# Peptides against a protein of PDB entry 6TME, part 19

Target 1, 324 residues: chain A of PDB entry 6TME
Amino acid sequence: NRLKRAYIALQAWKKAFYSDPFNTAANWVGPDVCSYKGVFCAPALDDPSVLVVAGIDLNHADIAGYLPPELGLLTDVALFHVNSNRFCGVIPKSLSKLTLMYEFDVSNNRFVGPFPTVALSWPSLKFLDIRYNDFEGKLPPEIFDKDLDAIFLNNNRFESTIPETIGKSTASVVTFAHNKFSGCIPKTIGQMKNLNEIVFIGNNLSGCLPNEIGSLNNVTVFDASSNGFVGSLPSTLSGLANVEQMDFSYNKFTGFVTDNICKLPKLSNFTFSYNFFNGEAQSCVPGSSQEKQFDDTSNCLQNRPNQKSAKECLPVVSRPVDCS
Target 2, 324 residues: chain A of PDB entry 6TME as posed
Amino acid sequence: NRLKRAYIALQAWKKAFYSDPFNTAANWVGPDVCSYKGVFCAPALDDPSVLVVAGIDLNHADIFGYLPPELGLLTDVALFHVNSNRFCGVIPKSLSKLTLMYEFDVSNNRFVGPFPTVALSWPSLKFLDIRYNDFEGKLPPEIFDKDLDAIFLNNNRFESTIPETIGKSTASVVTFAHNKFSGCIPKTIGQMKNLNEIVFIGNNLSGCLPNEIGSLNNVTVFDASSNGFVGSLPSTLSGLANVEQMDFSYNKFTGFVTDNICKLPKLSNFTFSYNFFNGEAQSCVPGSSQEKQFDDTSNCLQNRPNQKSAKECLPVVSRPVDCS

## One batch from the design tools (peptide; aimed at target 1 K126 D149 V199)

Design b2_p13_1 (made by RFdiffusion4)
Pose (drawn by RFdiffusion4):
Structure b2_p13_1 (pose): chain A 324 residues (1-324), chain P 13 residues (1-13)
Amino acid sequence: as target 2 above (324 residues)
Amino acid sequence: SASFSLSSYSRDW
């Protein structure tokens, strides 16, 4: 009995609800699971006459609990939204039975430990949001082999390198912000298809920017701020024909900012503050344009306000890194 | 293959 399996799964889950501030599971009684709050039924994909539990949405319920193995019984679920709860512990391995999983959002919870590799087992997965948890350790490189449209990893404790496999991703949006990733951005980044937005804010990345970034001609947001990148901006960045937001602030970049970048057509907000740039094109000057917003604070630029001192600048400015 | 509309997201990072 199909809905019985859903009943058992949801009752096992209610048992694990230690605190439900909004009494969200108050009506989770009896066998009519489709009437349970946050449970969404629909016709079976292969038979419109059969009723199935196809979605779970408890966004913003602030429920403290954990996900028991019995949730593996919800075999028809394709949508799982639990943003802003207090669900703790790990994602049960039994969730690999949810073979129709398409969008999985466990953002802003209390999950911990290694990357939830059960997500790799879902053949139809398109949306994976694990941001704002306590996941840590290495990132499974095979995650970029899945045909994910969106990958949100920001605000965890992930460590080590960006996988070389990133160029295989078909994602339109990828976030790595606020982890402990280290090392270089892989040269394969130029092979990412469909990429519109990529956010690296606040990691421990270094090395020079790969020239292959310039191949991302559909990117509208490229934010590499608050890392440790060195070298000059690659001249290949003129290929970012669609970039709208570009932020390289808080790095160790040196050299010139040219109009090759500052005159990009759709570029509206270009922040390169807190680096070691010793020259900039006139078109790159903040306050100079009514359409484009620039920020050059704390660089090594003559005749500009709030720059670094000459004392701090000369050691770094006179020893540029050979990107080789 | 079955497809579904993807939900929106917040640029909160």

Design b2_p13_1_s1 (made by RFdiffusion4, then SolubleMPNN; from b2_p13_1, 7 letters changed)
Fold by OpenDDE base, seed 4:
Structure b2_p13_1_s1 (fold): chain B 324 residues (1-324), chain A 13 residues (1-13)
Amino acid sequence: as target 1 above (324 residues)
Amino acid sequence: MFELPLPSYSRDY
């Protein structure tokens, strides 16, 4: 019986709670699992006459504990939302049996270990949120082969390079922010056909920005701030017809910030502060536009306030990286 | 299938 298996799973999970400050699982008693707080039942896809546990919502429950392997018995779960808890340990491999998984949100917890590769086993996964955890190691390239809509990886301990497979991703939003990713942004990035928002903030990324970024016609948010990028901004950035928020601050960019970038039609905020730009078009000057906000602080610009000293600028500006 | 409230697809602040 599917509900019996669900009962076993949920009771095992309750037993795995170290703290339940809001008494979320207080009513997790008896065989009627569909009445459990945060447990949602629906007719099974294979048999509408059978009621199954289809969803879990324990968001914001502040529960301390771990995910026991018995959760693999919840084979009908498609929605698993347990963000903003204090769950620790690893994501159980037994969750591979949850073949209907559609939305998996374990964000803002205390999970550790490598990327939860069990997520790769879910054929129908559309939403993956593992941000604000302590996941570490390499990002498996296969994550971008999946037909995901959203991939939230930020605020973890991921390292190594961003997989070249990123170009295969159909995701509209991908966050890499606040990890330890290194290397260059793959040139394949321009192939992300559905991309709206991509965030690289606060990594160890380096090299030149690939020209292929300019192919991201649907991008509304592009944030590459707080990295080690060098060279000039790609001229192809003029192709970002829908970009609204663009941030290149806190890098090592050089060269001239062009009119074609600052006049992007949807651009509302462009931050290029804390770099080594030695020139900017008039359209890039803060206050030059009524509808656009610019920040050119701490560059190597002449006749602008709050710029780096000549001593700071000269070593970098005199040795521009050629990205061509 | 039962639908839970969808989390935000926007980036973090």
Scores: peptide ipSAE 0.041, ipTM 0.780, DockQ to the pose 0.423
OpenDDE base, seeds 1, 2, 3, 5: peptide ipSAE 0.034, 0.039, 0.034, 0.037; ipTM 0.756, 0.752, 0.713, 0.737

Design b2_p13_1_s2 (made by RFdiffusion4, then SolubleMPNN; from b2_p13_1, 7 letters changed)
Fold by OpenDDE base, seed 3:
Structure b2_p13_1_s2 (fold): chain B 324 residues (1-324), chain A 13 residues (1-13)
Amino acid sequence: as target 1 above (324 residues)
Amino acid sequence: MPTFELPSYSKDY
């Protein structure tokens, strides 16, 4: 009986709660699991006459605890939303039995360990949110072989390089922000056909920006701020016909910020502050447009306010990194 | 049933 298995799983999970401040699991008593708060039943896909647990929603419950291996008995769950809790430990490998998993949100918790590779085993996964946790180590290249609509990885402890497989991703949104990613952005990034938003904020990324970024015609948000990027901005950024928000602040960029970038047709905000740019086009000057906001603060620009000293600029500007 | 959560860069509290 599928509901009996669900009962075993949910009772094991209730036992794994250390704190339930809102008494969310107070009604998790008895065999009628479909009446449990945050448990949703639906007709089974293989037999519409059978009722199964199809979804879990414990978002914002502030529950402290862990995910027990018995959750692998919830074999009919397609939606698993448990964000904004205090769940700790690792994602159980037993969740590989949840072959219908479609949306998996464990964001804003205290999960630790490596990337939850069990997520790669789900053939129908479309949404993955693991942000605001303590996941660590390398990002598996295989994550980008998944047909995901969104990939939220931000605010974790992920290390190493961004996989070159990123170009295979069909995701519209990908967040890398606030991790420990290092190395260059892969040139394969330009192959991300459905990309609308990509965020690299606050990593250890370095090197030159790949020219292939300019192939991201559907991108509306591109944020590479707070990294170690060097060299000039690629001239191919003029290809970002739909970019609205662009941030390159807090890097080590040099060279000239061109008209072709600042005149992008959809550009609303362009922040390039806290770099070593030694020139900008008039179209890049803050206040030059009513439709666009620019920030050129703390560069090596002449005749602009709030710039770096010549002493800070000269060692960097005199040794430009050639990205050709 | 839960639904697809819209993209956000902010932490939920």
Scores: peptide ipSAE 0.041, ipTM 0.757, DockQ to the pose 0.227
OpenDDE base, seeds 1, 2, 4, 5: peptide ipSAE 0.039, 0.038, 0.041, 0.033; ipTM 0.754, 0.736, 0.752, 0.711; seed 1 fails the geometry check

Design b2_p13_1_s3 (made by RFdiffusion4, then SolubleMPNN; from b2_p13_1, 6 letters changed)
Fold by OpenDDE base, seed 2:
Structure b2_p13_1_s3 (fold): chain B 324 residues (1-324), chain A 13 residues (1-13)
Amino acid sequence: as target 1 above (324 residues)
Amino acid sequence: SFSLPLPSYDRDY
């Protein structure tokens, strides 16, 4: 009686709505749950003669409410997309019963509490989007042991260090941006096999960049802007043969920006503004290339416009951090 | 059944 369980779950959820501005759940009446707006039925994987609720899509419905524990009765759901709503509270532990979960998008909501560890219980999960919420505390190391294609964590309240297990991730896209992450980037980052895009924007990350970043041969976007990174750029960054977008702005980097970095073959944009760099190669100068855009603003460069004062530069440049 | 495309880091669906 799988559709009867789905009916109980969906009616409990409708009762958990505080506001439904677009009347999305207006037709959520009666036992025919497959006719409900945003509810999608399909033949069950274990019995093609049985119709089950396989997906939920309530994206952009602006619904205010919470996720009740009765959602754990939706045991056939593989797709759960409820982004751009005003759902609040925590992700129910009862969702551990949704063992077919493949895509889970709760982004752009009002969820709170720790990382939703129930997501780690789903054996077949490939897509996880929890960005634009109020999730807090430590990121579980086990998230990177999952065979995920994408991990969207940005715009939350996560804190502590980036787990060393990051090197085990098979994700093509990982976002840490706009959290409270601290400490160094783990050296294990160079072990990420499928990484195309990684963003660390707007955290409290610090220390030297690990040399192992240069092993990320498939990375097209690397953004470490708006952190507390120090020292020189690793010489191994010359190994980033596919990087197109690179941003190190708004840090405390020092030393010389080399031509080996600025001449990367696919580099289209390299921003290293708002640091304490004291020299750059001619190939790094804005306007030196028609194919590449550079920004060297607000460094300690000689004979360049819009640089920091000698008074601001001297205390930092005279005490370079050794990353060896 | 249905599926949604994987977004880039700079896109919200």
Scores: peptide ipSAE 0.035, ipTM 0.750, DockQ to the pose 0.297
OpenDDE base, seeds 1, 3, 4, 5: peptide ipSAE 0.032, 0.031, 0.032, 0.032; ipTM 0.741, 0.741, 0.746, 0.741

Design b2_p13_1_s4 (made by RFdiffusion4, then SolubleMPNN; from b2_p13_1, 6 letters changed)
Fold by OpenDDE base, seed 2:
Structure b2_p13_1_s4 (fold): chain B 324 residues (1-324), chain A 13 residues (1-13)
Amino acid sequence: as target 1 above (324 residues)
Amino acid sequence: MFTLPLSSYSRDY
C-alpha cells in the first residue's frame, strides 16, 4: 500500500522535527496523509486509480530537524520543496528511491557534508536548488551531464575547480557565487547552449578569462566579480550580443577597456571597478551614455576620479599578465 | 500531475 508507506515516512519525519514554530505538522495525525498540511496527493502515473503522495511543500515553515532515511518510502514524490527551514544533517541516500524526482529545493537550510550525490541518481530531475546551505568539498563533474534547467549552488562551502563538464550543461541559469571555487574558468564554458545567467561572485577563481566566453550569445547576466582574475579582458567579449548586466569588479584585471565591449548593444550595466585597468575608451566613461551605467572606480585610469595611487598601480601595471 | 512553483532566482526567506 503506497499511502501506508507514505504514512510511515511522514510520521518518521514528524518525529525528526526539533521545532515547528508554526505548528505546520499539527494535523499530521492518522492515516489520511493527503489531508496533511504541505502534503499533496495525485493519481499515480502508472495507475490513475491509485492515489499517491506526489509532492511536499514545506517552504517557509522555519522547521528545525533532519531528514530521516524513511523519506525514501515516498517513492511517488516528484516535487520536494522544503526551502527556508532549519533542517540539518545530510540528504539521505535513501532518496535514491524517489525515481520520479523532478523539482528538488532544499535551499536556505542547515545541510552539511559533501554535494548530495543522490541528486545525480534522479533520471528526470529538471530543477536543483541547494543554495544557502553548508555543503562542502568538490562539485561532482556529473552535475553538468544532467538535463537541468537551473543549477543553484551559491552560498555554500564548495571548493576545488569548476568542472570542465560545464560545457555540457543545458541550464539557463548557473550560480557559483559565494563559495570557495578556485582555478580558471574552463574553456569549455563557450559550449553552453542555453546559458542566460552565470554568476561567479565571491570565489577564489584566478587566471585569465577564456576567450570562449565570447561564444555565449544568449547570456544576459555575466558576473565574475570578487575573484582573483588577471590579464586583459578578452577581445571576444564583443560577441556578447545579448549581455545586459556585466560585472568584473574586485579582481586584478589590467590593460585597456575597449569601446567594443562598452558599446555592446544590450548592455545596461557594466561594472569594472576595483581592478588595475590603465585605460578605457570614451564609451566606457561613466556618464558617457544615458542608456548605459558604468563604474570605473578604483582602477589605474588617468584623469578619472577615485583611482588607485601610483604607488599601488605601478607594481601591477608594469608587469601585465600575458593571456596569450 | 500537479506542478508546484519553481524557486526564483532571488533568495527566498
Scores: peptide ipSAE 0.055, ipTM 0.796, DockQ to the pose 0.371
OpenDDE base, seeds 1, 3, 4, 5: peptide ipSAE 0.047, 0.047, 0.056, 0.052; ipTM 0.787, 0.789, 0.793, 0.795; seed 4 fails the geometry check

Design b2_p13_2 (made by RFdiffusion4)
Pose (drawn by RFdiffusion4):
Structure b2_p13_2 (pose): chain A 324 residues (1-324), chain P 13 residues (1-13)
Amino acid sequence: as target 2 above (324 residues)
Amino acid sequence: SHYYPSASYKPFP
């Protein structure tokens, strides 16, 4: 009995609810699971006459609990939204039985430990949001082999390198912001298809920017701020024909900012503050354009306000890194 | 201020 399996799974889950501030599971009684708040039923994909539990949505319920193995019984679920709860612990391995999983959002919870590799087992997975948890350790490189449209990893404790496999991703949006990733951006980044937005804010990345970034001609947001990148901006960045937001602030970049970048057609907000740039094109000057927003604070630029001192600048400016 | 993408859900087929 199909809905009985859903009943057992949801009752086992209610048992694990330690605190439900909004009494969200108050009506989770009896066998009519489709009437349970946050449970969404629909016709079976292969038979419109059969009723199935196809979605779970408890966004913003602020429920403290954990996900029990019995949730593996919800075999028809394709949508799982639990943003802003207090669900703790790990994602049960039994969730690999949810073979129709398409969008999985466990953002802003209390999950901990290694990357939830059960997500790699779902053949139809398109949306994966694990941001704002306590996941840690290495990132499974094979994650970029799945045909994910969106990958949100920001605000965890992930460490080590960006996988060389990133160029295989078909994602339109990928976030790595606010982890402890280290090392270089892989040269394969130029092979990412469909990429519109990529956010690296606040990691421990270094090395020079790969020239292959210039191949991302559909990118609208490229934010590499608050890392440790060195070298000059690659001249290949003129290939970012669609970039709208570009932020390289808080790095160790040196050299010139040219109009090769500052005159990009759709570029509207270009922040390169808190680096060691010693020259900039006139078109790159903040306050100079009514359409484009620039920010050059704390660089090594003559005749500009709020720059670094000459004392701090000369050691770094006179020793540029050979990107080799 | 930095830009962060919001969740964008797509209809399930």

Design b2_p13_2_s1 (made by RFdiffusion4, then SolubleMPNN; from b2_p13_2, 4 letters changed)
Fold by OpenDDE base, seed 1:
Structure b2_p13_2_s1 (fold): chain B 324 residues (1-324), chain A 13 residues (1-13)
Amino acid sequence: as target 1 above (324 residues)
Amino acid sequence: SHYYPEIKYKPLP
């Protein structure tokens, strides 16, 4: 019965393919769905004597089509990987029936519409990858209330502010890059206890960096480049004991880049180019360390190469933003 | 419990 439902779902999906350049679904014929390419069966969790469709892996199949509502019949699927296809439309609400969903990867497709709120209905979800799509609108605050390990949102059309609930997230990796997020980074960010990597690249974020970033002691990658951040770098960044890659380039930062930041013990790469910094410690100078790489290009630094002109610097440097 | 408890890391497409 469960495999029969899977058959109905998979045949409906095959019918929803506009193009299958690698003939991935060529063997999707007959009731033996467990033999279908990209379909993986396993013993059911509730009855080990029953074989069910537990996973879908159609990664890199370049399939054009859409996700039909009949996919909701795949109630035993825990892994859904359709990375790097050309699926379009919206994520069907019928997928709410897939209560065992553990890893959901629809990245690098042509999905549109608001955030797929159906992902919020999956109680066991640990991995959410919706990057490289055309999802739009606000990010629901509830996404960070979920016990996720990874949240990939980059390269979409999300807008509005980053929810304050971000501090509740248990994720080790979160990507916001290349969206339209605006406003400040929430102060609650410092409460992300499991965070290793966070990427804000290429948004419309602004304001001062919150001091609470310095509480992210497990962070290895912090990239806030290509935004509209202002003010000085928080002195509390000295608390990033495990940061290896840090990028603040292409912002509107001012002030002095301190020794306490540049001497971080695990720091490998620190890029603060294309800002309005008016001073840096000797430890921040490119070439000052064999173990660390720095880029101070296009700031307002004295006696450094490739800096902005006085004409460009003066209006900004003379009017420092008070982040206190 | 899950069929596949190991999280799958995916590189950027």
Scores: peptide ipSAE 0.031, ipTM 0.721, DockQ to the pose 0.084
OpenDDE base, seeds 2, 3, 4, 5: peptide ipSAE 0.024, 0.027, 0.030, 0.031; ipTM 0.659, 0.700, 0.720, 0.716

Design b2_p13_2_s2 (made by RFdiffusion4, then SolubleMPNN; from b2_p13_2, 4 letters changed)
Fold by OpenDDE base, seed 5:
Structure b2_p13_2_s2 (fold): chain B 324 residues (1-324), chain A 13 residues (1-13)
Amino acid sequence: as target 1 above (324 residues)
Amino acid sequence: SHYYPEKKYKPLP
């Protein structure tokens, strides 16, 4: 009996709670698991006459505990949302049995360990949110082979390079922000045909921006701030016809910020502050447009306020990195 | 097909 298995799983989970400040699991008593708070039942896909646990939503429950292996008995779960709790430990490999997993949100918890590779086993996964945890190590390249719509990885402890397979991703939203990613952005990034929003904020990324970024015709948000990028902005950025929010602040960029970038048709906010740019077009000057907002603070620009000193600029500006 | 047609996406941080 599927509901019996679910009962076993949910009772094991309740036992794994260290704290339930809102008494979310207070009604998790008895065999009627479909009445449990945060547990949602639906007719089984293979047999509409059978009721199964199809979803878990414990978002914002502030529950402390861990995910026991018995959760693997919830084989009919397609939606697993447990964000904003205090769950710790690792994601159980037994969740591989949840072959219908469609949306997996464990964000804003205290999960640790490597990337939860069990997520790679779910053939129908579309939404993966593991942000705001303590996941560490390498990002498996296979994550981008999956037909995901959204991939949230930000605010973890991921390390190593961004996989070259990123170009295979069909995701519209990908976040790498606030990790320990290093190396260059792969040139394959330009192949992300469905990409709308990508953020690299606050990593250890370096090198030149790949020219292929300019191929991201659908991107509306591109944030590469707070990294170690060098060189000039690629001229191909003029191809970002739909970009609205663009941030290159807090890097080591040099060169000239061109009209072709600042006059992008959908550009609303362009922040290139805290770099070593030594020139900008008039169209890039803050206040030059009413519909666009620019920030050129703390660069090496002449006749602009709040710029770096000549002493700070000269060593960097005089030795520009050639990205060609 | 899926049990729930509604998707739950979250905004960027």
Scores: peptide ipSAE 0.030, ipTM 0.718, DockQ to the pose 0.082
OpenDDE base, seeds 1, 2, 3, 4: peptide ipSAE 0.028, 0.027, 0.026, 0.029; ipTM 0.724, 0.716, 0.698, 0.724; seed 3 fails the geometry check

Design b2_p13_2_s3 (made by RFdiffusion4, then SolubleMPNN; from b2_p13_2, 4 letters changed)
Fold by OpenDDE base, seed 5:
Structure b2_p13_2_s3 (fold): chain B 324 residues (1-324), chain A 13 residues (1-13)
Amino acid sequence: as target 1 above (324 residues)
Amino acid sequence: SHYYPKKKYKPIP
């Protein structure tokens, strides 16, 4: 009996709770698991006459505990949302049995260990949110082979290069922010045909921006701030016809910020502060447009306020990195 | 088709 298995799983999970400040699991008593708070039942896909646990929603429950292996008995679960709790430990490999997994949100918890590779086993996964945890190590390149709509990895401890397989991703949103990713952005990034938003904030990324970024026609948000990028902005950025929010602040960029970038048709906010740019077009000057907001603070620009000193600028500006 | 409850998405940070 599927509900019996679910009962075993849920009772094991309740036992794995260290703290339930809102008494979310207080009604997790008895065989009627469909009445459990945060447990949602639906007719089984293979047999509409059978009721199964189809979803878990324990978002914002502030529950402390861990995920026991018995959760693998929830084989009918397609939606697993447990964000904003205090769950710790690792994601059980037994969750591989949840072959219907469609949305997996364990964000804002205290999970540790490597990337939960069990997520790679779910053939129908479309939404993966593991942000705001303590996952560490390498990002498996296979994650981008999956037909995901959204991939949230930000605010973890991932430490690797960005896999070149990123170009295979069909995701509209990908976040890498606030990890320890290093190396260059792969040139394959331009092949992300469905990409709308990508965020690299606060990593250890370096090198030149690949020209292929300019191929991201659907991108509305591109944030590469707080990294170690060098060189000039690619001229191909003029191809970002739909970009609205663009941030290159807190890097080591040099060169000239061109009209072709600042006059992008959908651009509403362009931040290139805290770099070593030594020139900007008039269209890039803050206040030059009413519909666009610019920030050129702390560069090496002449006749602009709040710029770096000549002493700070000269060593960098005089030795520009050639990205060609 | 997909199970209920309805799909849930979260914005980028």
Scores: peptide ipSAE 0.056, ipTM 0.797, DockQ to the pose 0.083
OpenDDE base, seeds 1, 2, 3, 4: peptide ipSAE 0.032, 0.035, 0.036, 0.034; ipTM 0.740, 0.737, 0.741, 0.744

Design b2_p13_2_s4 (made by RFdiffusion4, then SolubleMPNN; from b2_p13_2, 5 letters changed)
Fold by OpenDDE base, seed 2:
Structure b2_p13_2_s4 (fold): chain B 324 residues (1-324), chain A 13 residues (1-13)
Amino acid sequence: as target 1 above (324 residues)
Amino acid sequence: SHYYPKLKLKPLP
């Protein structure tokens, strides 16, 4: 009996709760698991006459606890949404039995350990949200070989380089923000065909921006702020025909900010503050357009307000990094 | 028969 297996799993999970401040699991009593708060039943895909647990939604329940291995008995679950709780420990390997997993949201919890590689075992996974946790170590390259629509990795402890397999991703949204990623952005980034939004904020990324970023024709948001990027902005950024929000602030960029970037047809906000740019085109000057907002604060620009001192600029500007 | 889950995209940070 599939509902009997679900009952065993859900009772094991209730026992794994340390705190349930909203009494979310108060009605998790008896064999009728389909009446449980946050448990959703549907007809089974293989037999429409059989009712199964198809989804879990415990979002915003502030539950403290862990995920027990018995959750692997929920073999019919396609939706697993448990964000904004206080679940700790690791994602159980037993979840590999949830072969129908389509949306997995464990964001805003206290999960630890390496990337949950069990997510790679789900053949039909489309949505992965693991942001706002304490996941650490390397990002597995295989994450970008999956047919995911969205990949949320931000606000974790991920380290190492971004995998070169990123170019294989079909995701429209990818977030790397607020991790410890290092090295260069892979040149393969330009192969991301469906990318709309990519965020690198607040990492240890370095080197020159790859010219291949200019191939991201569908990108509307590109944020590379708060990193260690060097050199000039690639001239190929003129290819970003749909970019609306662009942020390069808080880096070590040098050189001249060109007209071909500031005149991008969909550009609404372009922030390049807190760098070492030594010149900008008139089209990049804040207040030069009513339709576009620019921020040039804290660069090495002549005749602009709020710039760095000559003492701060000279050592960096006199030693430009060649990205060729 | 198939499950037809609706993607629940969340805002960027």
Scores: peptide ipSAE 0.057, ipTM 0.778, DockQ to the pose 0.078
OpenDDE base, seeds 1, 3, 4, 5: peptide ipSAE 0.037, 0.029, 0.035, 0.045; ipTM 0.764, 0.691, 0.759, 0.770; seed 3 fails the geometry check

